# Ledger of designs, part 130: peptides against a protein of PDB entry 4QMF

Target 1, 175 residues: chain A of PDB entry 4QMF
Amino acid sequence: ESSFMTLFPKYRESYLKTIWNDVTRALDKHNIACVLDLVEGSMTVKTTRKTYDPAIILKARDLIKLLARSVPFPQAVKILQDDMACDVIKIGNFVTNKERFVKRRQRLVGPNGNTLKALELLTKCYILVQGNTVSAMGPFKGLKEVRRVVEDCMKNIHPIYHIKELMIKRELAKR

## One batch from the design tools (peptide; made by RFdiffusion4, then SolubleMPNN)

Design b2_p25_3_s1 (from b2_p25_3, 8 letters changed)
Fold by OpenDDE base, seed 1:
Structure b2_p25_3_s1 (fold): chain B 175 residues (1-175), chain A 25 residues (1-25)
Amino acid sequence: as target 1 above (175 residues)
Amino acid sequence: EEEEKKKLEEILEKIDEELKKIFEK
């Protein structure tokens, strides 16, 4: 039997409590057991004797990881789909200066969230910028692109340049 | 920042046109 545990910050407790029945129901379909520990502040997923696909536990692991990083349940639960992958990109360690960090993180979002929306469209990914992490969900190819753009942004390469590149690549792929 | 904003808007317009083509198909 396989088991995975993820800690969550205190500010997520209320939300996780409200959706936990939905989490349980979603995982029950795959015969994965789950536990919400409010004292420790943790979520646990584990295989059962009835678990048919042993690989689904890895998706369950990713589900609780995404939930811990503020991804809403209706989006996070899509990780259980076969063609869906995720990545949690740590961005907090690229810059020591807090002001510089905030500025670069804001560039990922852009005015009215348009930069982020452009990236989502071009990579076919869902992207959430929250705190010191960027959570992404989508195809592996798209996730690789997202990670590159996110990390480069934190290294002071503006996302617009990558957006242009992705647009060119998209046009070439249509030909 | 203003120049970057302008560039992004141009990019978004192009993306929108591409999306329209996809949905018209």
Scores: peptide ipSAE 0.109, ipTM 0.651, DockQ to the pose 0.087
Fold by OpenDDE base, seed 3:
Structure b2_p25_3_s1 (fold): chain B 175 residues (1-175), chain A 25 residues (1-25)
Amino acid sequence: as target 1 above (175 residues)
Amino acid sequence: EEEEKKKLEEILEKIDEELKKIFEK
């Protein structure tokens, strides 16, 4: 039997309590057990004797990881689908200056979230910028592109330039 | 900072127009 645990920050507790029954139901379909520990501030997923696909536990691990990083349940649960992958990109260590960090993080989102939306469309990924991480869900190739754009943004390369590049590549691929 | 924001908004507007064209094609 396999088990994975992730810690979550205190500010996520109320939300996780609210949706935990839904998490349980989603994982029960795959015969994966789960535990929410409010004292420790952790989520745990475990295989059972009835777990058919051993690989599903890895997706369950990713599910709780995404939930811990503020991804909403209706989106996070999609990780259980066979064609869906995810990435949690740590952005907090690229810049020591707090103001510079906030500025660069905001560039990922852009006015009215349009920069992020453009990146999502071009990479076919879901992307959430929250705290010191960027969570992404989608195809592997798209995730690779997202990571590049996110990390480069934290290195002071504006996302809009990468977005333009991705647009050009998309146009060329259709020809 | 204000100039940077303005430039990004202008570029984003162009990107939005291009995206619409690409995805409707």
Scores: peptide ipSAE 0.040, ipTM 0.623, DockQ to the pose 0.084
Fold by OpenDDE base, seed 4:
Structure b2_p25_3_s1 (fold): chain B 175 residues (1-175), chain A 25 residues (1-25)
Amino acid sequence: as target 1 above (175 residues)
Amino acid sequence: EEEEKKKLEEILEKIDEELKKIFEK
């Protein structure tokens, strides 16, 4: 039997507690067991003897990973769909200066969140920027593009340039 | 920052135009 555990930050505890019954219900459909440990601050998923698809445990792992990184349950639970993938991109280690980090992270979001929205549209991904990570959900191709843009942003390449590139590629693909 | 905002707005406008074309089909 397979088991995966993820830790979550204290500020996420209240929310996780409120939605945990929904998590349990969603995973029960696949005969995956789950545990919320408020003392340790962890979520665990595990296969059971009734788990039919052994691959679903990997999606369950991804679910709790996304939830730990502030992705709302209604969005995170979509990871259980066969055609949905995710990525959690660590962005906190690209720059040592806190102010520079904050500025670059803000560039990814952009004015009124428009930069992020444009990126989501062009990659067909959901993207959440929170703390030291960016969580993304969508097709593998889109996720690859998101990771590139996010990492380059932290390397001081403005997302707008990638957005332009993606737009051009999109136009070319329509021809 | 203002220049970046202007560029973004231009990009978004183009995206909107593309979306409009998709919905017109």
Scores: peptide ipSAE 0.106, ipTM 0.646, DockQ to the pose 0.086
Fold by OpenDDE base, seed 5:
Structure b2_p25_3_s1 (fold): chain B 175 residues (1-175), chain A 25 residues (1-25)
Amino acid sequence: as target 1 above (175 residues)
Amino acid sequence: EEEEKKKLEEILEKIDEELKKIFEK
């Protein structure tokens, strides 16, 4: 039997409590057990004797990881689908200066979130910028592109450059 | 920094228009 645990920040507690029955129901369909520990601030998923597909535990692990990083349940639960992948990109270690970090992180979002929305559309990914991580869900190719743009942004390469390139590539691919 | 922001907004506006065209049904 396999088990995975992830910690979540205190500010997620109220939300996680609200949706935990839905998490349980979703995982029960796969005979994966789950536990929400409010004292420790953790979520645990584990296989059971009735688990049919042992690989589903890895997706369950990803589910709780995404939930811990503020991805809402209706989006996060899609990770249980076979064609859905995810990536959690750590962005907090690229720069030491807090102000510089905040500025570069804000560039990923852009005015009215349009930079992020453009990136989501072009990569066919869901993307959430939260704290020191960027969570993304989508096809593997799209996730690879997202990681490149996110990391380059933290290295002071403005996302708009990559977005422009992705737009050109998409236009060319449709011709 | 403000000038950079202005330039970015202009680019994003153009990008939004282009994306609408590209992803139209």
Scores: peptide ipSAE 0.100, ipTM 0.640, DockQ to the pose 0.085

Design b2_p25_3_s2 (from b2_p25_3, 7 letters changed)
Fold by OpenDDE base, seed 1:
Structure b2_p25_3_s2 (fold): chain B 175 residues (1-175), chain A 25 residues (1-25)
Amino acid sequence: as target 1 above (175 residues)
Amino acid sequence: EEEEKRKLEEILKKIEEELEKIFEK
């Protein structure tokens, strides 16, 4: 039997408590067991003897990972779908200067969140910028593009450069 | 689902138009 655990920050505790019954119900459909440990601040998922597809445990692992990184349950639970993949991109180590980090992270979001919205639409991904990570969900190709844009942004390449590229590619595909 | 797709495309078009204006500067 396989088991995976993810720690979550204290500020997520209240939310996770409120949605944990929904998590349990969603995973029960796949015969995956789950445990919320409020003392340790952890979520655990594990296969059971009734788990039919052993690969689903990896998706369950991803589910709790996404939840730990502030992805809302209605979005995170979509990871259990066969066609849905995810990526949690660590952005905290690219820049040591806090002010520079904040500025570069803000560039990903852009004015009124329009930069991020454009990136989401062009890549067909859900993207959440939170703390030291960017969580993304969507098709594999889209996720690859998101990671490139996110990492390049933290390396001081403006997202608008990649947005323009993606727009051009989209227009060419329509022709 | 088709309606959702249409709405998404409309939003994308608006954002693309806005971004294109920025690129023209």
Scores: peptide ipSAE 0.091, ipTM 0.678, DockQ to the pose 0.063
Fold by OpenDDE base, seed 5:
Parts: C-alpha cells; structure tokens; sequence
Structure b2_p25_3_s2 (fold): chain B 175 residues (1-175), chain A 25 residues (1-25)
C-alpha cells in the first residue's frame, strides 16, 4: 500500500472543493482512493487492494501536486496519461531580494504572456508560473528545456535569449 | 499546426525587437 499527501494554500480551497468529485472519478478509474481534508488543507491519494497498476499512484501524487500549485483540473488530469510527464520548478530560492525575484519571474511571462507562449510552443509543454514555482507538463525533452530556461532566468539570463536559440534549433532540426 | 507556426513567427518578431533593445542597444 502506498499513500501520498500534498498541502495546498487556503486560496485554493474553494476551487478544489468544486472539482473534487471530478478528481475522485478520474482516480476511481484506476482504483486510487483520494481524500480532501479542508481542515488540514491537504489532498491525499492512496492505492487500494483493487489497484491494478501500482505505478499509477506516482501519477496520482503528481496530480495533487499540480492541483496544489494552481494548475486547473482539465490540464492537471492529463498527468494520468502514459505519455505525459510534469515538473514543479522551485524558483523562490534563486534570489533573496523580493523585488529582483518579481522582476525575473515577470520576464518568464513577458509582455502579454508572449515569452511564456513562445516557450510553451517551442517545448510542446504547458507552463504555469505561480508564486514560488513554475509547473510544467509535457514530454521529458521539453521539460528539460523548460527547467533550463526557468532556472537561467532566475540566474539573470534573460529568457528571450533562450527563446531565440530554441527557435534557431527548431529550424535546424527541420532541415 | 499552421496557425501555431504563424503565431510563433509573430512572437519571434516581437522577441527579436526586444532583444535589440536589451542586448544590442
């Protein structure tokens, strides 16, 4: 038997309550049990005696992790697919100065979200910048690229530079 | 795919303009 628990911030409570029946139904297909604890502010997933694929519990763990980091359910639930991976990149520990942190985090998004949109298209990933984390979902190769760009951005390497390089690499790969 | 390509090219153009301002000017 395996069990995983994830805490969520208070501001996510109302949303999680709204979609929890959908979470339960999605996990029931895999015979994974789940619990939403509103007092503790936690989500728990666990295997049952009827769980046919023991590895699916790791994907269930990732599901609640993504939900806790503000990924909407219709996107987060895709993690249960075999070909889908995810990464939660902690960005809050690269810069101690809050103003500098906010500026660098904003660079990841860019004007009208165009920088982030370009990165999503080039890496074939879904990317959500929220708080002290960046959540990404997609192929492993794309996730590796996203992590590099995100971490380098927090290290003061502007993401626009990486976007240009990724575009050049894409053109070379088509040749 | 074609629409995504067009959108990406538009974004790329904007990015190139921003790169000039940030790194070359």
Amino acid sequence: as target 1 above (175 residues)
Amino acid sequence: EEEEKRKLEEILKKIEEELEKIFEK
Scores: peptide ipSAE 0.072, ipTM 0.678, DockQ to the pose 0.079
Fold by OpenDDE base, seed 2:
Structure b2_p25_3_s2 (fold): chain B 175 residues (1-175), chain A 25 residues (1-25)
Amino acid sequence: as target 1 above (175 residues)
Amino acid sequence: EEEEKRKLEEILKKIEEELEKIFEK
């Protein structure tokens, strides 16, 4: 049997408490057990003797990882679908200067969130910029593109240039 | 900075329009 544990920040506790019954129900369908430990500030998922597909535990691992990084449950639970992958991109270590970090992170979002929306559309991914991480969900190809854009942004390459490139590629693919 | 912001917004608007056209195909 396999188990995975993820710590979550204190500010996430209230939300996790409210949705944990839904998490439990979603995982019960796959005979995956789960525990929310409010004292430790952790979520745990584990296989049981009734778990039919042993690979589902990896998706359960990803579920709690996404939840820990502020992805809402209705979106995060989609990770249990066969065609859905995810990535949690750590962005907090690219820049030590806080102001520079905030500025570059804001570039990912852009005016009225339109930069992020454009990136989501082009990569066919869900993307959440929160704290020191960017969480993404979607096809593997799209996730690879998201990671490139996100990391390059933190390296001072503005997302707009990658977005334009992706637009061109998309246009060419329609021809 | 304000000028740069304005320029970026204009580019983004253009990109949004282009995306709309692509998705309508």
Scores: peptide ipSAE 0.043, ipTM 0.630, DockQ to the pose 0.085
Fold by OpenDDE base, seed 3:
Order: C-alpha cells, then sequence, then structure tokens
Structure b2_p25_3_s2 (fold): chain B 175 residues (1-175), chain A 25 residues (1-25)
C-alpha cells in the first residue's frame, strides 16, 4: 500500500474542513482512503486493497498538494481526470528582496487579474498565484509554457512579452 | 472565437496601458 502526505498552512484549515467530505467522496470512487489531520495540519491519501488503478494514488497526491496551495476543490478535483496534469511552481527563492518579490509576483496577476487571465486562455491552463507558489492545471504543453512565463517573470521578464509571443503563435497556427 | 480574440486583445491593450504608466516615472 502506498501513501502520501502533505502539510497545509493554518489559513487553509477552515476551508479544508468544509470540503473534506467532498474530497473523501471523490477519492472513494477510486478506493483511495484519505485523512485530514487538523492537529498536525496535514492531508494524507493512501491506497487500499480495493484500489484498482495504481496511478490514481499519484493523482490523489496531486489533489491534496493543490488543495494545500489554495486551489479550490471544484478545480483541484479535476486532477483526477486522465487528461489533466498539474504543476506547483515555487517562486519564493528567485528574489531575496521581499518588495521586489511582491512586485514581480503581482505582475503575474496584473490589473484586475487580466495578465493571468490572458495567460490562462493562451495556455489553456488554470493558474493560481498564492503565497510562494503558482499552481497550474492543464495540458502538458500549456503547463510548460506557464512554468516558463512564471519563472521568467520572477527573473524580471514581464509576462506581457510571452503573452504577445503566444498570441502570435496562436494566430499563425490558425493559418 | 473572434470575440474571444477581441477580448484578449482588449486585455492586452489594458496591460500595455498599465505598463506605460509604470514606466512614465
Amino acid sequence: as target 1 above (175 residues)
Amino acid sequence: EEEEKRKLEEILKKIEEELEKIFEK
């Protein structure tokens, strides 16, 4: 039997409590057991004797990872679909200066979230910027593009550059 | 599709306008 555990920050506790029954139900369909430990602040998923698909435990691992990083359940649960992949991009170590970090992180979101929305549309990914991580869900190609844009942004390359590039590529692909 | 393209272009325009404001100082 295989098991995976992830810690979650205290500010997620209330939300996780409210949706944990839904998590349990979603994983029960695959005979994956799960545990929410409020004392430790952890989520655990584990295979059972009834688990048929050995790969589903990895998706369950990704599910709790996404939930720990503030992805809402209705979005995070999509990771259990075969065609859905995810990436959790650590952005906290690119810049030592806190103010610079915050500014660059904000560039990913942009005014009214428009930069992020544009990137989501162009990559066909869901993207959430939270704390020291960016969580993304979508096709592999899109995820690769998201990671590039996110990391470059933290390296002081404004996302608009990549967005323009992606738009050009999209236009060319229509021909 | 064309509407989505138009919306995206509008978003980009807004982003560019915001960038210009940042670099005016």
Scores: peptide ipSAE 0.067, ipTM 0.664, DockQ to the pose 0.086; fails the geometry check

Design b2_p25_3_s3 (from b2_p25_3, 7 letters changed)
Fold by OpenDDE base, seed 1:
Structure b2_p25_3_s3 (fold): chain B 175 residues (1-175), chain A 25 residues (1-25)
Amino acid sequence: as target 1 above (175 residues)
Amino acid sequence: DEEEEEELEEVLEEIDKKLEEIFAK
């Protein structure tokens, strides 16, 4: 049997309590057990003797990881699908200056979220910028592109440059 | 600055229109 545990921040507790029955039901379909520990502030997933596919535990691990990083359940649960992958990109260590960090993180989102929306469309990924992490879900190729853009943004390369590049590449690929 | 943000917004709007064209069925 395999088991994975993820800690979650206090501000996430209320939400996790409200959706935990849905988490349990989703994982039960795969015979994965789960536990929400409100005292420790943790989520645990584990295989059971009835688990048919041992690899599903890795997706369950990713599910609780995404939930801990504020991804809403209806989106996070899609990680259990075979064609769906995820990435949690740590962005908090690229810049020591808090103001500079906030500015670069905001560039990733852009006015009215349009920069992020453009990136999502071009990479076919879901992307959530929250705190010191960016959570992404989608195909591996798209996730690789997202990570590059996100990290470069934190390195002071404006996302619009990559977005234009991706747009051109996509246009050419359709011809 | 504010001018840069306005320029970026215009670019993003243009990109949005282009994306609509690219992904239109």
Scores: peptide ipSAE 0.033, ipTM 0.594, DockQ to the pose 0.084
Fold by OpenDDE base, seed 5:
Structure b2_p25_3_s3 (fold): chain B 175 residues (1-175), chain A 25 residues (1-25)
Amino acid sequence: as target 1 above (175 residues)
Amino acid sequence: DEEEEEELEEVLEEIDKKLEEIFAK
């Protein structure tokens, strides 16, 4: 039997408690067991003898990873679908200066979240910027584009450059 | 930096409109 565990920050505890029955129900459909440990602050998923698809445990692993990084359950649970992939991009180590880090992270979101929204639309991904990570869900091709834009943003390449490029590419592709 | 953000906001508004057109069925 396979198992995976992830830690979550204290501020997620209340939310995770409220949705854990839904997590359990979603995973039960695949005969995956799960445990929420409030003392340790961890989530665990594991296969059972009745688990039919062995690959689903990897998706369950991704589910708890996304939940730990503040992705809401209604969105995170979509990872269990065959056509859905995810990526958790670590952004905290690109810049040592805290102020510079915050500024570059804010550029990724943009005014009223429009930069992020544009990126989501162009890549057909869900994107959540939280703390030192960016969580993304969507098609594999879109995820590659998201990672490039996110990492380049932390390297001081403004997202607008990539967004314009993606807009042009998408316009040309549908012709 | 502040001037850049103001210019960006204007550009993003235009981008939003363009995106709506691009993804419209």
Scores: peptide ipSAE 0.032, ipTM 0.596, DockQ to the pose 0.084
Fold by OpenDDE base, seed 3:
Structure b2_p25_3_s3 (fold): chain B 175 residues (1-175), chain A 25 residues (1-25)
Amino acid sequence: as target 1 above (175 residues)
Amino acid sequence: DEEEEEELEEVLEEIDKKLEEIFAK
């Protein structure tokens, strides 16, 4: 039987403890077992003899990965839906200069989060910029677009150019 | 960059307009 584990940062422990019963309940519906190890700082999901859908364990894996990256449970749990995919984009190694990294990461968010909001709307994705990762949830096509925009932003291409492109493509698709 | 901010504002205005067309009924 299949099992997956992810480590989480210490600062995430308090939150994970508060929502773990909800995680357990959500996974129980699919007969997936889960364990929160506070000593190791890990989350584990595993199939059981009662697990019917073998593919659900991969979604459970993604769930704990998202939770480890600070995605709130009410959003992260949506990964268990058939039509929902996710991506965790590592952004911390594109730029070695810390100040430059912070500036480029801030461009993804923009003033009052408007840049990120625009990107979410255009891609139909949820997007969370946190630390050295960007977590995204949504349709596969949208996720591909998000990854492109995020990586290009870290390569010093401002998100606005991609936003314009996405808007044009959206209008063309409506015709 | 002021130019980029202006461009973003234009994009946001267009998005807002589209959202209003869908949900302002």
Scores: peptide ipSAE 0.034, ipTM 0.598, DockQ to the pose 0.090
Fold by OpenDDE base, seed 4:
Structure b2_p25_3_s3 (fold): chain B 175 residues (1-175), chain A 25 residues (1-25)
Amino acid sequence: as target 1 above (175 residues)
Amino acid sequence: DEEEEEELEEVLEEIDKKLEEIFAK
């Protein structure tokens, strides 16, 4: 039997409590057990003797990881689909200066969220910028592109450059 | 910087226009 545990920040506790029955129901369909520990502040997923596909535990691991990083349940639960992958990109260690960090993180979102929306559309990914991480869900190819753009942004390469590149690539692919 | 933000907004508007054109094809 395999198990995975993820810690979550205190500010997520109330939300996780409200949706945990839905998490349990979603995982029960795959015979994966789950536990919400409010004392430790952790989520755990485990295979059972009834788990048919042992690989589903990895998706369950990803589910709780996404939930811990503020991804809402209706979106996070899509990770259980075969065609869906995810990535949690740590962005907090690229810049030591807090103001510079905040500025670069804001560039990922852009005015009215348009930069992020453009990136989501071009990569066919869901992207959530929260705290010191960026959570992304989508096709593997799209996720690779998202990680590149996010990391480069934290290295002071503006996302617009990559967005333009992705736009050109998309246009060429339609020809 | 307000000037930088205005420039970014203009670029994003252009991007939005281009995206609309791409998705319309």
Scores: peptide ipSAE 0.030, ipTM 0.596, DockQ to the pose 0.082

Design b2_p25_3_s4 (from b2_p25_3, 9 letters changed)
Fold by OpenDDE base, seed 4:
Structure b2_p25_3_s4 (fold): chain B 175 residues (1-175), chain A 25 residues (1-25)
Amino acid sequence: as target 1 above (175 residues)
Amino acid sequence: SAEEKERLEEILKKIDEELEKIFAE
């Protein structure tokens, strides 16, 4: 039997409590057990004797990881689909200066969220910038592109350059 | 700077327009 546990921040507790029955139902379809520990502030997923596909536990692991990073349940639960992948990109360790970190993180979002929206469209990914992480869900190719853009942004390469590049690639692919 | 921000917003607007054209095809 396999199990995975993730911690979640205190501010996420209320939301997780409200959706946990939905999490349980979604995982029950795959005979994966789950536990929400409000004292420790953790979520756990476990295989059972009835788990048919052992690989689904890895997706369950990813589900709770995404939920811990503020991805809403209706989006996060899509990770259980075979064609859906995810990535949680840690961005807090690229810059030591807090102000510089905030500025670079804001560049990912951009004015009115347009930069992020453009990146989502071009990569066909869902992207959530929250705290010290960026959570992304989508096709593997798109996720790879997202990680590059996100990390480069934290290294002071403005996302707009990558967006332009992706736009050009998209246009060329249609020809 | 404020000038840089304005320039970026203009660029993003153009990008949005371009994206709209691309995805409309």
Scores: peptide ipSAE 0.033, ipTM 0.603, DockQ to the pose 0.084
Fold by OpenDDE base, seed 2:
Structure b2_p25_3_s4 (fold): chain B 175 residues (1-175), chain A 25 residues (1-25)
Amino acid sequence: as target 1 above (175 residues)
Amino acid sequence: SAEEKERLEEILKKIDEELEKIFAE
């Protein structure tokens, strides 16, 4: 049997408690066991003897990883689908100055969230900017693009330039 | 700068408009 564990921040505890039954039900369909440990502040997923697809445990791992990073359950649970991948991009190490970090992180979101929305549309990904991470879900190609844009943003390359590039590529592909 | 921010916002608006056209299905 295989198992994976992830820690979650304290502020996430209340939400996780509210949705954990849903998590359990979703994973039960695949005969994956799960445990929410409120003392340790951890989530664990485990294969069982009844687990049919051994690869599903990796998706379960990703599920709890996403949940730990504030992805809502209705979105995070989609990771269990075969065609869905995810990436958790650490952005906290690029800039030591807090104000600069916040500024660059905000650039990812943009006014009214339009920058983020544009990036989501162009990459066909779901993207959540939260704390020191950016969580993304979608096709592998899209995820690669998201990571590039996100990391470059933290390196002081404004996302708008990448978005424009992606838009042009999209336009050309439709022709 | 504030001016740069404004310009970027304008560009973003334009991109949004263009995206609406591109993704209109």
Scores: peptide ipSAE 0.041, ipTM 0.621, DockQ to the pose 0.087
Fold by OpenDDE base, seed 5:
Structure b2_p25_3_s4 (fold): chain B 175 residues (1-175), chain A 25 residues (1-25)
Amino acid sequence: as target 1 above (175 residues)
Amino acid sequence: SAEEKERLEEILKKIDEELEKIFAE
């Protein structure tokens, strides 16, 4: 039997409590057990004797990881689909200066979230910028592009430059 | 989708404007 545990920040507790029955139901379909520990502030998933697909535990691991990083359940649960992958990109260690970090992180979002929306459309990914991480869900190719743009942004390469480039590449690929 | 394409075109116009500002510095 395999098990995975992830910690979640205190501010996620109330939300996780509200959706935990849905988490349980979703995982029950795959005979994966789950536990929400409010004292420790952790989520655990584990295989059972009835688990048919052993690989699903890895997706369950990803599910609780995404939930811990503020991805809402209706989106996070899609990770259980065979064709869905995810990535949690740590961005907090690229810049030591907090103000610079905040500015660069904000560039990922852009005015009215348009920069992020453009990136989502071009990569066919869901992207959430939260705290010191960027969570992304989608096809592997798209995730690779997201990681590049996100990391480059933290290295002071403006994301809209990459977005323009991706748009051009997309147009060329359609021809 | 068609809706996404339209939205992307709208955003692209804004991006072009922002790019001009960035490259002007």
Scores: peptide ipSAE 0.029, ipTM 0.611, DockQ to the pose 0.077
Fold by OpenDDE base, seed 1:
Structure b2_p25_3_s4 (fold): chain B 175 residues (1-175), chain A 25 residues (1-25)
Amino acid sequence: as target 1 above (175 residues)
Amino acid sequence: SAEEKERLEEILKKIDEELEKIFAE
């Protein structure tokens, strides 16, 4: 029997309570059990005797991880699809200076979120910048690109440079 | 999709403008 647990911050409690029945229903389709512990502030997923696909528990693990990092349920639940992968990129430790951290994180988003939207479109990923993490969902190739851009951004390489590079590569691929 | 393409083109135009500003510094 496989089990995975993730902690979630207090500010997510109210939201998780509201959507937990939906989480349960989604996981029940795969015979995965789940528990929301409001005292501990944790989510747990577990295989059952009726779980057919043992790999689905890993997706369930990813689901609760995404939910803990503020990804909305309608998006997070897509992780249960076979063609969907995810990545949670920790960005909080690249820069010690808080102001510099905030500035670089802001670069990922850009004016009106356009930088992030461009990156999403080019990588075919969903991307959420929240706190000290960036959550991404999509194809593996796209996720790899997202991680590169995100980490490089925190290393003071502007995302726009990578976006331009991706655009050029896209145009070349059309030829 | 066509809608995504159009949105991308709009965003890319703005990005190009931003790039020019960054690299001009």
Scores: peptide ipSAE 0.029, ipTM 0.609, DockQ to the pose 0.076

